# Peptides against a protein of PDB entry 2FGR, part 102

Target 1, 331 residues: chain A of PDB entry 2FGR
Amino acid sequence: SSVTLFGIVDTNVAYVNKDAAGDSRYGLGTSGASTSRLGLRGTEDLGGGLKAGFWLEGEIFGDDGNASGFNFKRRSTVSLSGNFGEVRLGRDLVPTSQKLTSYDLFSATGIGPFMGFRNWAAGQGADDNGIRANNLISYYTPNFGGFNAGFGYAFDEKQTIGTADSVGRYIGGYVAYDNGPLSASLGLAQQKTAVGGLATDRDEITLGASYNFGVAKLSGLLQQTKFKRDIGGDIKTNSYMLGASAPVGGVGEVKLQYALYDQKAIDSKAHQITLGYVHNLSKRTALYGNLAFLKNKDASTLGLQAKGVYAGGVQAGESQTGVQVGIRHAF

## One batch from the design tools (peptide; made by RFdiffusion4, then SolubleMPNN)

Design b2_p15_2_s2 (from b2_p15_2, 9 letters changed)
Fold by OpenDDE base, seed 4:
Structure b2_p15_2_s2 (fold): chain B 331 residues (1-331), chain A 15 residues (1-15)
Amino acid sequence: as target 1 above (331 residues)
Amino acid sequence: SDEDRQAALELLAAA
């Protein structure tokens, strides 16, 4: 058996030029290149190719020392694995997000990530961004000739909000082909939630692909989220992402990523472009900088996610510029 | 579902 303590402390100085009032925000933020975390994991060989595992991981907020507490909300799983793949029990990334966020060159954190995995409709469920779920059972296949898949189901446990009686239920999965420089995936998910106290289905379809050319990597995402409401019509968002990354001088990586969020319910688009650079000081320590520009059109109010500084929206039709400069240390 | 397939086709067409 093994137990490993692991973590990342990622802290930055961040700036955004506009908040909801049109004022600038700046300060010390967290998780600009990777989500800061503390975790424990381990495995036990049970013989015959069967292994038991556990994984406990929580987010670290270096700016305030986790003043609001520490938990294992990032992942809290027990698992069995073998030739059949892996079964996980517990809160985790849902299979769709686990796979499809891997195409985000900004690692689903900071001011540069693909923001398609979002609560687009003021859903009242705790995880209406489609990223994680409580009460989750997941299964992941082995990689067979490049082909792999993951499936998940989360119990709602009769959670109710208003007239909605199945809030938190998740069903979803992906199929993928991962072989050498190529990765491609299709993910489908449905979550039961509530909007305005009414039962709502959050449907999600995501296509992702990447290719590593050695000298550069190209990555893309296509996503549709649809909050299907009984009253008021569907809230649909089509999200698109295209990104490229390249090694620089053997010690650095430059990233450029564009995303478009076509918010159909408000007939409004938002454009995001982010330039990032990571400079490796060692295997475990890096400096990084992110520069992001978010342009909202019409009624769009999206804001960059400068965690620890400002992650709220802006005024309708306003643009926001964000900067993060920080240190990432892994242990 | 048919809706999922249609959504996938729409996304592919929009790409």
Scores: peptide ipSAE 0.000, ipTM 0.337, DockQ to the pose 0.012
Fold by OpenDDE base, seed 5:
Structure b2_p15_2_s2 (fold): chain B 331 residues (1-331), chain A 15 residues (1-15)
Amino acid sequence: as target 1 above (331 residues)
Amino acid sequence: SDEDRQAALELLAAA
């Protein structure tokens, strides 16, 4: 058996030129290149190719020392694995997000990530961004000549909000082909939630693909999220992402990513473009810089996610520029 | 559940 303590501390100086009042925000932020975390994990060989595992991981907020506390909400799983794949019990990334966020060149972190995995409809569920779930059972297949899949189910445990029942129920999965430089995946998920105290289904479909050309990597995402409401109509967002990354001098990486969020319920689009650079000082320590521009059209109020500084929206139709410069250290 | 299965099928059909 083994137990490993691991983590990342990622802290940055961040600036955004506009908040909801039109004022600038700046300060010390967290998780600009990777989400800061502290975790414990381990495995036990049970013989015959069977292994038990555990994983406990929580977010670290370096800017305030976790003033609001520490928890294992990132992951808290026990697992069995073997030739059949892996079964996990406990809170985790849902299979769809675990796989499809891998195509985000900014790793779903900082001011540059694909923001499609979002609560687009003021959903009242705890995880209406489609990223994680409580009470989750997940299964991941082995890789069979490139083909692999993951499936998950989360119990609602009769959670109610207003008249909505089954809140927090998740069902979803992905199929993928991962072989050498190529990765492609299709993910489908449904989560039961509530909007305005009424039952709502959060449906999500995501297509992702990437190809590593050696000199550069291209990555893309296509996503549709629908909050299906019985009253008031569906809240639908189509999100698109295209990104490229390239190694620089063997120690650096440059990233450029564009995303479009077509928010159908408000007939408004937002455009995001981010330039990022990571400089590896070692295998465990990096300096990084991100520059992001978000253009909201019409009624769109999206804001860049400068965690620890400002992650709220802006005024309708306003643009926002964000900068992060920081240090990432892994242990 | 049967409802979950149906939901999954509906998602596939809407895709």
Scores: peptide ipSAE 0.000, ipTM 0.356, DockQ to the pose 0.012
Fold by OpenDDE base, seed 3:
Structure b2_p15_2_s2 (fold): chain B 331 residues (1-331), chain A 15 residues (1-15)
Amino acid sequence: as target 1 above (331 residues)
Amino acid sequence: SDEDRQAALELLAAA
């Protein structure tokens, strides 16, 4: 048996040129390259190829020292694994987000990530961004000649909001092909939630693919999210992403990513372009810089996620520029 | 983060 303590402290200086009032914000932020975290994990060999595992992980906020406290909301699982794959019990990334966010070259973190995994409809559920779930059972297959899959179900436990009585229920999964330089995946999920106190289904379909050419990697995502409401019509967003990354001088990596968010319910688009650079000082320590531009059209009010500084929206039709420069240290 | 996901995936692969 083993127990490992691990973590990341990622802290940055961040700037955005516009908040909801049109004013700039700047300061010390967190999690610009990787999400800061503290975790414990371990495994026990049970014999016969069977292993037990646990994983406890919480987010660290280096700018304020976790002023609001610490929890294990990133992951709190117990697992059995073997030749059959892995079964997990507990709060975790849902299978769809776990797999499909892997195509985001900005690691679903900071001001540059693909923002498609979002609560597009003011859903009242805690995890209406489709990233994690409470009360989750997950199963992940082994890789069979490149083919792999993951499935998950989260219990709602009769959580109610307004007239909705199944809030937090999740069902979803993905199928994937991962072989050498190629990765491709299709994910489907449905989550029960509430909008305006009314039962709402958050349906999600995501296609991802990447190819590593050695000198560069290309990655792409296609996603549709649909909040299906009984009253008021569906809130649908089509999200697209295309990115490229390349190693630089053996110690660095440059990333460029474009995303488009077509918000159908408000007939408005947002365009995101991000340039990032990571410089490895060691295997555990890196410097990084991100430059992101978000153009909102029409009624779109999206904002970049400069965690710890400003992660809110902007005025309708306004553009936002963001910068992060920071240090990431892993232990 | 991707590292978390990779760690999770590695755990899955090691599992």
Scores: peptide ipSAE 0.005, ipTM 0.393, DockQ to the pose 0.035; fails the geometry check
Fold by OpenDDE base, seed 2:
Structure b2_p15_2_s2 (fold): chain B 331 residues (1-331), chain A 15 residues (1-15)
Amino acid sequence: as target 1 above (331 residues)
Amino acid sequence: SDEDRQAALELLAAA
């Protein structure tokens, strides 16, 4: 068997010009380029092409030294893998998010990422952003000539909130084509949750695609998230993303990403545009800077996710500018 | 389950 200790420490100085009160926030934040993490993983060859694996990973908060504690909520899986693919048991990225967030050029972290994977409806479930699930069984196929897929089911274990009795149940999956410079995927998921103590289905459909031209990469996402409520009507958000990245001088990468969040329940849109730069000092260490602008229209109150500094909303119809400058170190 | 299949079909139809 093998065991590998791994991690990332990513810490930044961050600024946002507006919080919910209209005041600026600034300080030391975390996870601006990559999510800071500490993990253990390993495999055991069982013979005959079968392997056992484990993966334990938790988030690191470098600004406060994990004052709230450490856990393995990022991933805590045991697995079997072989020619048939991989089966995982335990908390993990759900298959849909695992695949579809890969098209986010900002790695689903910091102030620049696609924010479509979100709790749009004040869902009361712990993972109503559609990113991870407890009690998850996942299966991932091998790649067959580019074609691959992933499926997942999470048990609700009779978790209740109000009158909702199946909170946390997830079913979802994706199909994808990954071959050379091209990647394309379709993901579908449903999660049972509660809104206002009432049973609600979080339905999600996501399309993603990217193409690497060598000199630049283009990536896009199309997503619909619908919190289907029995009372009060559906809360639907259509999210769109288009991004480009390019290598700079052999040591750097520039990224530009636009996203639109059409929040149908409040008939309001938010526009996000982010410019990012990563400068590799080594294979393991990078400097980075992000500049993001978020424009809320009408009743929209979205805020940039300057983790560790301010990740809340703003006043309705207000715009927010965010900056992160930091160091990422991988080990 | 049939419910799960129906949910998946509804998602596809909503696309």
Scores: peptide ipSAE 0.000, ipTM 0.351, DockQ to the pose 0.012

Design b2_p15_2_s3 (from b2_p15_2, 10 letters changed)
Fold by OpenDDE base, seed 3:
Structure b2_p15_2_s3 (fold): chain B 331 residues (1-331), chain A 15 residues (1-15)
Amino acid sequence: as target 1 above (331 residues)
Amino acid sequence: SMEELEEALKLLKEA
């Protein structure tokens, strides 16, 4: 058996030029390149190719020392794995987000990530961003000549909000082809939630692909999220992402990513472009910088996620510029 | 498309 203590402390100086009042915000932020975390994981060989595993991981907030406490809400799983793949029990990334966020060159973190995995409809469920779920059972296949898949189901446990039943139920999965330089995946998911106290289905379809040319990597995402409300009509968002990354001098990486969020319910678009650079001082320590531009059109109010400094929206139709410069240390 | 998603989700619910 093995037990590993692991973590990341990622802290930055961050700036955004506009908040909801049109004022600038700046300060010390967290999780600009990778989400800061503390975790424990381990495996036990049970023989015959069967292994038991556990994983406990929580977010660290270096700017305030976890003033609000610590928990294992990032992941708290027990698993069995072998030639059949892996079965996980417990809170985790849902299979769709686990796979499809892998195409985000900004690792779903900081001011540069693809923001499609979002609560687009003021959903009242705790995980209406489609990223994680409580009470989750997941299964991941092995890779069969490139082909692989993952499936998940989360129990609602009869949670209610207003008149909505089954809140927190998740069903979803992906199919993928991962072979050499090529990765491609299709994910489908539904979550039960509530909007305005009424039952709502959050439906999500995501297509992702990447290709590593050695000298550079290209990555893309296509996503549709639809909150199906009983009253008031559907809230649909089409999100698109295209990114490129390249190694620099053997110790660095440059990243450029564009995203478009077409928010159909408000007939408004937002454009995001981010330039990032990571400089590896060692295998475990890096310096990084991110520069992001978010342009909201019409009624769009999206904001960059400068965690620890400002992660709220802006005024309708306003643009926001964000900067992060920080240190990431892994242990 | 959403239609494809709905069909796929229907199949998943039935499984």
Scores: peptide ipSAE 0.000, ipTM 0.325, DockQ to the pose 0.012
Fold by OpenDDE base, seed 1:
Structure b2_p15_2_s3 (fold): chain B 331 residues (1-331), chain A 15 residues (1-15)
Amino acid sequence: as target 1 above (331 residues)
Amino acid sequence: SMEELEEALKLLKEA
């Protein structure tokens, strides 16, 4: 058997011009270009094309040295893989987020990412952002001439909140076509949760696509998230993203991404635009900068996610500007 | 290996 230790330490100086009180925030933040992490993984060849695997991964907070502790909440799986694909047992990215976040040019972290994978309804479940699940079984197919798929089910284990009795149950999956410069996928998911102590279904549909032209890459996402409450109207958000990236001078990458979040329950929109640059000092070390602008309309209160500095909302209808400049190191 | 690291980094960018 082999065991590999791996990780990323990503730390930045971050600034946002407005918090919930209208004041600026600045300081040392984390995970601006990639999520900081520490992990262990390994495989065992069982013969006949069958392999066993494990993966343990937790988030690192370089600004405070993980003062709140360390855990393996990012991923804690054991797996079997072979010609049939891969089966995973344990907490992980749910199949829908694992595939559909791949179209986010900002790697689902920092102030620039697509924020559609969110708890839009004050859901009381721990993973109501639709990103990960406890008690998860996942299956991923091989790639068949470009076609591939992933499926997952998470057990609720009779977890209750208020009158909701199946909190944490997940069912979902995606189908995709990945061939050469083209990637396209469709994901569907449902998660059982609670809002205001009442049973609620979090339904999600996401379409993603990207095309690599060599000189530039285009990427897009279309998502609908709907919290279907047993009592009360649906809380629906339509999220849209379009991004472009291009290599610069062989050692850099520039990224531009726009997102629109149409929050139907409050009849309010938010617009996000982010410019990013990564400069590779080596294969393992990079400098980066992100500049993001978030415009809230009407009752929208969304904030940029400057992790470690400020990730809360702003006043209704206010705009927020954010900057991150940092170092990413992989080992 | 550096390739496994690049693949991990790619997976990390996709996660």
Scores: peptide ipSAE 0.000, ipTM 0.302, DockQ to the pose 0.061; fails the geometry check
Fold by OpenDDE base, seed 5:
Structure b2_p15_2_s3 (fold): chain B 331 residues (1-331), chain A 15 residues (1-15)
Amino acid sequence: as target 1 above (331 residues)
Amino acid sequence: SMEELEEALKLLKEA
């Protein structure tokens, strides 16, 4: 059996020009280019093409040394894999997020990522952003001539909130075509949750695609998230993303990404545009800079996710500018 | 050693 210790420490100096009070925030932040993490993983060859695996991964907060503790909430899985694909047991990215976030050129991290995977409705479930789930069973197919799929089910374990039962139940999956420069995927998910103590379904549909032209990559996402409430009507958000990246001088990468969040329940839009640059000093160490603009319209209060500095909202209709400059080191 | 790693992980969890 092999055991590998791995991780990323990503720490930055970050600035946002507005918080909820309209004041600027600045300081040392975490996870600007990649989520800082510490993990253990390993595999055992069981013979006949069958392998057992484990994966334990937690988030690292370099700015405060994990003052709130450390856990394996990023991933804690045991798996069997072989010609049939892979079955995983344990907390993980749900299949939909695992696949569809791959089209985010900012890797679902920092001030520039696609923010569609969000709790749009003050859902009371632990993972109402649709990213991960507890008590998850996942299955991933092999790649068959480009075609692949993933499916997941998370047990609610009779969790209740208010009058809502089955809280935390997840069912979802994706189908994808990954071949050479082309990737395209469709993901569907439903998660049971509660809003205001009432049963709510979080329905999600996401379409993603990317194409690598060699000289540049284009990527896009189309997503609808709908919190279907028994009382009070649906809370629907349509999110759109288009991004481009290009290598620079063999050691750098420039990224530009635009996202639109059409928040139907409040009839308000938010526009996000982010310019990023990564400079690879080595295979393991990079410098990076991100510049993001978030324009809220009308009742929208979205904020950029300058983790460790400020990740809250802003006043309705206010715009926010964010900057991150940092170091990413992988080991 | 794996034992040292397990101890380190326990310390990380208790922190």
Scores: peptide ipSAE 0.000, ipTM 0.295, DockQ to the pose 0.078
Fold by OpenDDE base, seed 2:
Structure b2_p15_2_s3 (fold): chain B 331 residues (1-331), chain A 15 residues (1-15)
Amino acid sequence: as target 1 above (331 residues)
Amino acid sequence: SMEELEEALKLLKEA
């Protein structure tokens, strides 16, 4: 058996030019290039190609020293793996997010990431962003000539909100083709939640693809989220992302990513464009900078996610500029 | 298209 302690401490100075009041915010933020984390993981060889595993991972907030506490909400799984693939029990990324966020060139963190995995409604469930789930059973196939898949089911455990039952139930999965420079995936998911105390289904479909040309990588996402409500109509968002990354000078990486969020329920769009640079000082330590611009149209109030500084919305139709400059250290 | 994907989702839900 083996046990590995691992982590990332990523802390930045961040600035956004507008908050909900139209004022600037600045300070020390977290997780600008990678999510800061502390984890324990290990495996046990059970013989015959079967392995047991565990994974415990929590988010670290370097700006306040985890003042709100530490937990293993990022992942808390026990697993069996072998020639059949891997079965996981416990809170984790749901299979759809685990696979489809891999196409986000900003690693689903900081001010630059694809923000499609979001609670686009006033969903009252704990994980209505479609990223993780409690009480999750997941299965991941091996890779068969490039083809792979993942499936998951999360138990609701009779959670109720208002008149809504089955809150927190997740069912979803993806199919993918990963071979050499090409990756492509299709993910489907449904979560049971509540909006306004009424039963609501959060349906999600995501298509992702990337291609590594060696000199540059292109990546894209197409996503629809739909909160299906019995009363008030559906809350639908179509999200689009296109990104490119390229190595710079053997020690750096530049990233450019555009996203469009077409929020159908409010007939409003938001445009996000982010330029990022990572400079590797070593295999474990990097400096980084992100510059993001978010343009809200009409009734859109989206804000950049400068975690630890400001992650709230802005006034309807307002634009926001964000900057992060920080250090990432892995151990 | 997104519409085609929506239809595919409907088919999967009905199956």
Scores: peptide ipSAE 0.000, ipTM 0.347, DockQ to the pose 0.011; fails the geometry check

